# Designs tried in a protein design run: peptides against a protein of PDB entry 6UG1. Part 214

Target 1, 304 residues: chain A of PDB entry 6UG1
Amino acid sequence: SNEERKRRKYFHMLYLVCLMVHGFIRNEWINSKRLSRKLSNLVPEKVFELLHPQKDEELPLRSTRKLLDGLKKCMELWQKHWKITKKYDNVGLYMRTWKEIEMSANNKRKFKTLKRSDFLRAVSKGHGDPDISVQGFVAMLRACNVNARLIMSCQPPDFTNMKIDTSLNGNNAYKDMVKYPIFWCEVWDKFSKKWITVDPVNLKTIEQVRLHSKLAPKGVACCERNMLRYVIAYDRKYGCRDVTRRYAQWMNSKVRKRRITKDDFGEKWFRKVITALHHRKRTKIDDYEDQYFFQRDESEGIPD
Target 2, 301 residues: chain A of PDB entry 6UG1 as posed
Amino acid sequence: SNEERKRRKYFHMLYLVCLMVHGFIRNEWINSKRLSRKLSNLVPEKVFELLHPQKDEELPLRSTRKLLDGLKKCMELWQKHWKITKKYDNEGLYMRTWKEIEMSANNKRKFKTLKRSDFLRAVSKGHGDPDISVQGFVAMLRACNVNARLIMSCQPPDFTNMKIDTSLNAYKDMVKYPIFWCEVWDKFSKKWITVDPVNLKTIEQVRLHSKLAPKGVACCERNMLRYVIAYDRKYGCRDVTRRYAQWMNSKVRKRRITKDDFGEKWFRKVITALHHRKRTKIDDYEDQYFFRRDESEGIPD

## One batch from the design tools (peptide; made by RFdiffusion4, then SolubleMPNN)

Design b2_p26_3_s1 (from b2_p26_3, 8 letters changed)
Fold by OpenDDE base, seed 3:
Structure b2_p26_3_s1 (fold): chain B 304 residues (1-304), chain A 26 residues (1-26)
Amino acid sequence: as target 1 above (304 residues)
Amino acid sequence: EEEKEREEWEKELEEYLQELLKKAKE
C-alpha cells in the first residue's frame, strides 16, 4: 500500500539517524586522551617517522610511498595487538530485513548497549568485534597525530523493498555478510591531496580509490545485508561528511535510487542531519574532496 | 557555549525523532 511505503520510508529515516548518531558517539570515544596515550606506545619511532615524512619537492610520490609503508606497518602492529575478534551478536550493524525488524519489535530484547568504559577496555585489551577493532585502529593513528577518519557504511532497512516477507535464507549468510566491512579508515595524504582508504581488519588492504573500491560490496549474497548507500566520514575534529561518492561507482544510476536523497524532501532532510553532526569549520581538505566528488559526478555522466 | 550548543542539538534531534516516529505510525 501507499501507507506501508510511507511507513518504511520514515522508519528508514529514523534508523539512519540512529546509525549516524552511533557513528558520531564512537568517533567521540576514540578521541579519548587515556586511550590515545596507551595506543601511541604501540607505534615505534621508526614507524612514526614514516607516518610523518618530509615533503619531497622533486617527487611528492616518494612522500606518499613512505606514508603508505607507515600505514602498512601500523596494520601489522594492530594485528599483533588484537588478540580476540568476536563474532557479531546476530547481524551487528549490517542491514536487517523488514521481517527481522517486525519480529524484534515484538521481542523486548534488551539491547546491551556497550558503555564507553567497556569500549575503551575492549580496545585497550585488543578484544572485541571487527567494528571495535577498526575504531581502535583509527584511535591509534590519531594518537600518532595522523589525520584519520572513521568511515561508517550505514545500513538502514531498504525502504525500496516492498516485499511483505523479506526473510533471508542460506547457511552461508554470516560469511557473505562479513565479506565486506561496515567500518573502515581514511587517512589524509597531504602530498597527493587525496584520502587513502584503509581496511585494517576485514580485507587488510590500503587503496587510493580512483573509480572503484575493493570495499564496495559485490555479488547478490554480499549485498543482501551490506548495501552501499550512506558512507559517512567522522574526523578527529568532529567533522561529518557524506563520502558515498568515493565508493559508489554508479552513484547517479544505481545508488541514488536506494537513498532517501532521491527526492528534494529527502535531500533537504539528509543535509540537515549531516549539518547537525558536523561540528567544525570548512577546511581546504574539504575543498579538495568536493572537487574530487564533482569530477566523479561529471565522469559518471547523467543516467539515461 | 559548546555544552549549550550540544544541548540544543540533542533537543532538536529528539524533537525530530519524535516527529519521524509519529509519521511512521500513520
Scores: peptide ipSAE 0.015, ipTM 0.499, DockQ to the pose 0.048
Fold by OpenDDE base, seed 5:
Structure b2_p26_3_s1 (fold): chain B 304 residues (1-304), chain A 26 residues (1-26)
Amino acid sequence: as target 1 above (304 residues)
Amino acid sequence: EEEKEREEWEKELEEYLQELLKKAKE
């Protein structure tokens, strides 16, 4: 019905806000000074120096290579720190079906919201789910004075899915779900004027995204609970930015159709959400990023 | 200090969430 379409759109919007706020809160928690002091001790001086290379005036790429080597070593150090990777409770922050939402509305299951103190303890001990692990990795990089962003791929229910039953059939549903991350890291490369993508936990990859990311879900089964639609970046200064364009190869042809921003109302609404989660002044880094997004939009073209 | 800043920030966030919820109903 038209009512059910409106209901699903509204619920998608509410759920998206809740996810974006969750990302913001986690981004605040990883700025803890107490946590920072503990995590900085995980990084040896030699690795710290690689994270802060001098500018090579002859070949700035050499400086980028040092930074990449430093980030690789940080991933290795983080894996040594992280002792227990817990499975997600149910589906974690992956996409729920409409049926799962309806069933959850009837079940007053108290979601045990992880408290700040419990989160900080989990990160400090190296015991938690993959999302906590990624968030802790971002905290470690920030403790080393690296300009690291927390990235969240927000997974609200698909308001474009008008099927009554959206149950997912599959014995491997969890394996397919967790194949691609929901949280990852970006690091600013001051030499190339680009963000470096870092997945320290799931795929254990570092990439400089040009046209395609390894973190973008591929295949039907993986996309059932992880649709690339809203990739939000949270920086150390409480900036909030939509970085979906980086990770979406087909933003205009495919991704936009699945976003609330497909219409002018949704675009204005989503811009209001981003603006209010963005608690810092614009910087030259934002200018370089916007220029990159513009070039990527022009290069994709308008879908026929 | 960090706890007070957190409470103020949680309050600002809650107020903002309520404002967003209001604007999403309009």
Scores: peptide ipSAE 0.017, ipTM 0.511, DockQ to the pose 0.038
Fold by OpenDDE base, seed 4:
Structure b2_p26_3_s1 (fold): chain B 304 residues (1-304), chain A 26 residues (1-26)
Amino acid sequence: as target 1 above (304 residues)
Amino acid sequence: EEEKEREEWEKELEEYLQELLKKAKE
């Protein structure tokens, strides 16, 4: 019905805000000064120097290469620190079906919300789910004065899915779900004026996204619980930005149709949510990023 | 101080969430 379509749209909006707020809170928690002091000790001086290369005036690419090598070494150090990767409880922050939502509304499952103290302890000990691990990695980079963003792929239920029963095919559901991350890192490269994408936990990859990312879910089974729709970046200064354009090859043709921003009402609403979560002044980094997004929109063209 | 500012911000965020919830029910 039209009513059920409206209900799903509103529930999607609510769920999206809750996810975006969760990302904001986690971004705040990883700014803990106590955690920062502890995590900085994981990074030896030689790796710190690679993270902060001098500008090569002859070839800025050499400086970027040093930064990339530093980030690679940080991923290796992080893997040594991280002792236990816990499985997600149920589906974690991956996308739920409408049926699962309806069933969960009836089950007063006290989701034990992880407290800040428990999170900081988890990161500090190297014990937690992949999301906590990524968040801790961002904290370690920030502790080394790296301009690292926490990236969250928000997975609200698909309001465009009007099917009643989306029985997910059961056998490999968890493996397919966790094949691609929900959280990752971006690092500002001051030399190339670009964000570097870092997945320290799942794919263990560093990339400079041009047209497509390795982190973008591919295949039907992987997309059932991980649809790239809302990739939100949280920086160390409490900036909040929609960076979906970086990771979406087909933003206009495919991704937009699955976003609340497909219509003017949804666009205006989503801008208000972003604005409410954006607690810093605009910087030249934002200008370079917006220019990159503009170029990506022009390069994709208007969908036929 | 930083803890109070955080609690205030968490409260503002919760209020904003409630407002968004209210507007989503209308």
Scores: peptide ipSAE 0.021, ipTM 0.539, DockQ to the pose 0.069
Fold by OpenDDE base, seed 2:
Structure b2_p26_3_s1 (fold): chain B 304 residues (1-304), chain A 26 residues (1-26)
Amino acid sequence: as target 1 above (304 residues)
Amino acid sequence: EEEKEREEWEKELEEYLQELLKKAKE
């Protein structure tokens, strides 16, 4: 019905805001000065120097290569720190079906929200789920004065799915769900004027995204619980930015149709949500990023 | 101080969320 379509749209909007607020709160928690002091001790001086290379005036690419090597070393150090990777409870922050939402609304399941103190302890001990691990990795890089962003792929229920039964066939293995991350890191490369993508936990990869990301879900089974629609970046100064364009090859042709921003109402609403979560002044880094997104939109073209 | 700023921010976010929810019901 039209009513059910409206209901799913509004529920998607509410769920999206809750996810974006969750990302904001986690981004704040990883700015803990107490955590920063502990995590900085994991990074030896030689690796710190690689993270802060001098500008090579002859070949700026050499400075980028040092930064990439430093980030690789940090990923290796983080793996040594992280002792226990817990499985997600149920689906974690991956996408729920409409049936799962209905069933959960009927079940008074108190979601045990992780307290800030428990989160900080989990990161400090190296014990937690993959999301906590990624968030802790971002905290470690920030402790080393690296301009690292927490990235969250927000997975609200698909409001474009109008099927009555949206149950996933029971064989959708936990393995397919977790094949691609929900949280990752971006690091600002001041030499190339680009964000470097770092997945320290899941794929254990570092990339400079041009047209395609390794972190973008591929295949039907993986996309059932991880649909790339809202990739939100949270920086160390409480900036909040939509960076979906980086990771979406087909933003205009495919991704936009699955976003609330497909219409003017949704676009205006989503801008208000981003503005509310964006607590810093605009910087030259934002200008370079917007220029990159513009070039990516032009290069994709308008789908015929 | 940082904890107070956080509580104020959490409150402002909650108020904004409530306002967004109100506007989504209208």
Scores: peptide ipSAE 0.022, ipTM 0.539, DockQ to the pose 0.040; fails the geometry check

Design b2_p26_3_s2 (from b2_p26_3, 8 letters changed)
Fold by OpenDDE base, seed 3:
Structure b2_p26_3_s2 (fold): chain B 304 residues (1-304), chain A 26 residues (1-26)
Amino acid sequence: as target 1 above (304 residues)
Amino acid sequence: EEEKEREEWEKELEEKLKKLLEEAKK
């Protein structure tokens, strides 16, 4: 019905705001000065120097290579620190079906919200789910004065799915779900004027995304609970930016159709949500990023 | 000081988000 379409659209918007606020809160928690002091001790001086290379005036690419090597070593150090990767409770922050939402509303399962103190303890001990692990990795890089962003792929229910039954019957549903991350890291390369993508936990990869990312879900089974639609970046200065364009190959032709921003009302509304979560002044880094997004939009073209 | 600024910001954010959710219901 038209009413059910409106209900699902509203619930998608509500759930998206809740997810974006969750990302914001986690981004604040990883700025903890107490956590920073503990995590900086995990990084040897030699690795710190690689994270902060001098500008090579002859070949700026040499400086980028040092930074990439430093980030690789940080991923290795982080894996040594992390002792226990817990499975997600149910589906974590992956996409729920409409049926699962309806069933969960009936089941008064007290979602035990993780407290800030419990999060900081989990990161410090190296015990937690993959999301906590990624968030802790971003905290470690920030403790080393690296301009690292927390990236969140927000997975609100699909308001474009008007099927009555949306049950997922896959035997390997969990393996397919966790094949691609929901949280990752970006690091600013001051030499190339680009963001470097880092997945320290899931794929254990470092990318300089041009057109395609390895972090973009591929295949039907993986896309059931992880649909690339809202990739939000949270920086150390409480900046909030939509970076979906980086990871979406087909932003205009495919991704936009599954976003609230498909219409003018949704675009204006979503811009207000981003603005509400964005607590810093604009920087030259934002100008370089917007220029990159513009070039990506021009290169994709207008969908016929 | 940092804690007060955070609490004030959290309140301002909560109000902004409440308004955005009301707009989403239309």
Scores: peptide ipSAE 0.104, ipTM 0.722, DockQ to the pose 0.040; fails the geometry check
Fold by OpenDDE base, seed 5:
Structure b2_p26_3_s2 (fold): chain B 304 residues (1-304), chain A 26 residues (1-26)
Amino acid sequence: as target 1 above (304 residues)
Amino acid sequence: EEEKEREEWEKELEEKLKKLLEEAKK
């Protein structure tokens, strides 16, 4: 019905806001001074120096290579720190079906919200789910004075899916679900004027995204619970930015059709949500990023 | 101080989010 379409759109918007606020709160928690002091001790001086290379005036790419090597070593150090990767309870922050939402509304299952103290303890001990692990990795990089962002791929229910029964086949669902991350890291490369993508936990990869990312879900089964639609970046200064354009090869042709921003109202509304979560002044880094997004939009073109 | 600023900011955020959700209902 038209009512069910409106209901699903509204519930998508509500759920998206809740996810974006969750990302914001986790981004605040990883700025903990107490956690920072503990995590900085995981990084040897030689690795710290690689994270902060001098500018090579002859070949700026050499400085980028040092930073990349430093980030690789940080990823290895983080793997040594992280002792226990817990499975997600149910689907974690991956996309739920409409049926799962309806069933959960009837079940007053209080999601045990992880308290800040429990989160900080989990990160400090190296015990938690993959999301906590990624968030802790971002905290470690920030403890080393690296300009690291927490990235969240927000997975609200698909308001474009009007099927009544969206039950997913259960057997391989978890493996396919967790094949791609929901949380990852970006690091600012001051030499190349680009964000470096770092997945320290899932794919254990570092990339400089040009046209597409390795972190973008591929294949039907993986996309059932992880659709690239809302990739939100949270920085150390409480900046909030939509960085979906970096990871979406087909932003205009495919991704926009699955976003609330497919219409003018949804675009204006989503800009207000971003603005409400963005607590810093604009910087030259934002200008370089917006220029990159513009070039990517021009290069994709308007879908025929 | 830092905790009070956080609580004030959390309230301001909650109000902004409530308004955004009311707009989303239209």
Scores: peptide ipSAE 0.087, ipTM 0.706, DockQ to the pose 0.040
Fold by OpenDDE base, seed 4:
Structure b2_p26_3_s2 (fold): chain B 304 residues (1-304), chain A 26 residues (1-26)
Amino acid sequence: as target 1 above (304 residues)
Amino acid sequence: EEEKEREEWEKELEEKLKKLLEEAKK
């Protein structure tokens, strides 16, 4: 019905706001001064120096290579720190089906929200789910004065899916779900004027995204609970930015059709949500990023 | 201080988000 379409659109918008607020709160928690002091001690001086290379005026790529080596060593240090990776409770922050949402609404399950103190303890001990681990890795890089962003791939229910039964059956459903991350890191490369993508936990990869990311879900089974639609970046200065364009190969032809921003009302509404979560002034880094997104939109073209 | 400023900001954010959710119902 038209009513069910409106209901699913509204519930998608509500759920998206809740996810974006969750990302904001976690980004605030990882700015803890107490946590920063503990995590800085995990990084030896030699690795800190690699994270802060001098600018090579002859070949800026040499400076980028030092930064990449520093980030690789930080990822290795983080693996040594992290002792216990817990499985997600149910599906974590991966995409729920409409049936799962309806069944959850009927069940008055008190979701135990993790308290800030428990989060800080979990990161400090190296015990938690993959999301806590990625968030702690971003905190460690920030403790080393690296301009690191927390990235969240927001997974609201698919309002374009009008099927009544959307149940996902299969023994490997968890393995397919966690094949690609929901949280990762970006690091600003001041030499190349680009963001470096870092997945320290899932794929354990560092990439400089040009056209394609390894973190973009591929295959039907993986996309059932992880649809790349809303990739939100949270920086150390409480900036909030939509960075979906970096990770979406087919933003205009495919991804836009699955977003609330497919129409002018949804675009204006989503900009207001971003603005409400964005607590810093614009910088030259934002200008370089917007120029990159513009060039990516022009290079994709208008879908036929 | 930092905790009060955070609580005030969380309230302001909650009010902004409530308004955005009422706009989403239209």
Scores: peptide ipSAE 0.088, ipTM 0.711, DockQ to the pose 0.040
Fold by OpenDDE base, seed 1:
Structure b2_p26_3_s2 (fold): chain B 304 residues (1-304), chain A 26 residues (1-26)
Amino acid sequence: as target 1 above (304 residues)
Amino acid sequence: EEEKEREEWEKELEEKLKKLLEEAKK
């Protein structure tokens, strides 16, 4: 019905806001001064120097290579720190089906919200789910004065799916669900004027995304619970930005159709949500990023 | 001080988000 379409759209919007607020709160928690002091001690001076290379005036690429090597070593140090990776409770922050939502609404399951103190302890001890691990990695880079963003791929229920029964055909194995991350890191490269993508936990990869990312879900089974639609960046100064364009190869042709921003009302509404979560002034970094997104939009072309 | 500023900011954010959710209901 038209009513069910409206209900699913509204519930998608509500769920998206809740996810974006969750990302914001986690981004605040990883700015903890106490945690920062503890995590900085994990990074040796030689690795710190690689994270802060001098500008090579002859070949700026050498400076980028040092930064990339520093980030690789930070991933290795983080793996040594992290002792226990817990499985997600149920599906974690991966996408739920409409059936799962309806069944959960009837169950007053008190979501045991992780408290800030418990999060800080978990990161400090190196135990928790993959999301906590990624968030802790971002905290470690920030502790080393690296301009690192927390990235969240928000997975609200698919409001474009109008099927009554949205049960997944078969036990989508936990392995297929977690094949691609929900949280990752971006690091600002001041030499190339680009964001470097870092997945320290899942794929254990560093990318300079040009057209495609390895973090973009591929294949039907993986896309059932992880649909790239809303990739939100949270910086150390409480900036909030939509960075979906970086990771979406087919933003205009495919991704936009599954976003609330497919219509003018949804675009205006989503801009208000971003603005409400964005607590810093615009910077030259934002200008370089917007220019990159513009170039990516032009290079995709108009969908036929 | 930092905790009070945080609580005020969390309240202001909650109000902004409530307004956005009311707009989403229309």
Scores: peptide ipSAE 0.066, ipTM 0.696, DockQ to the pose 0.040

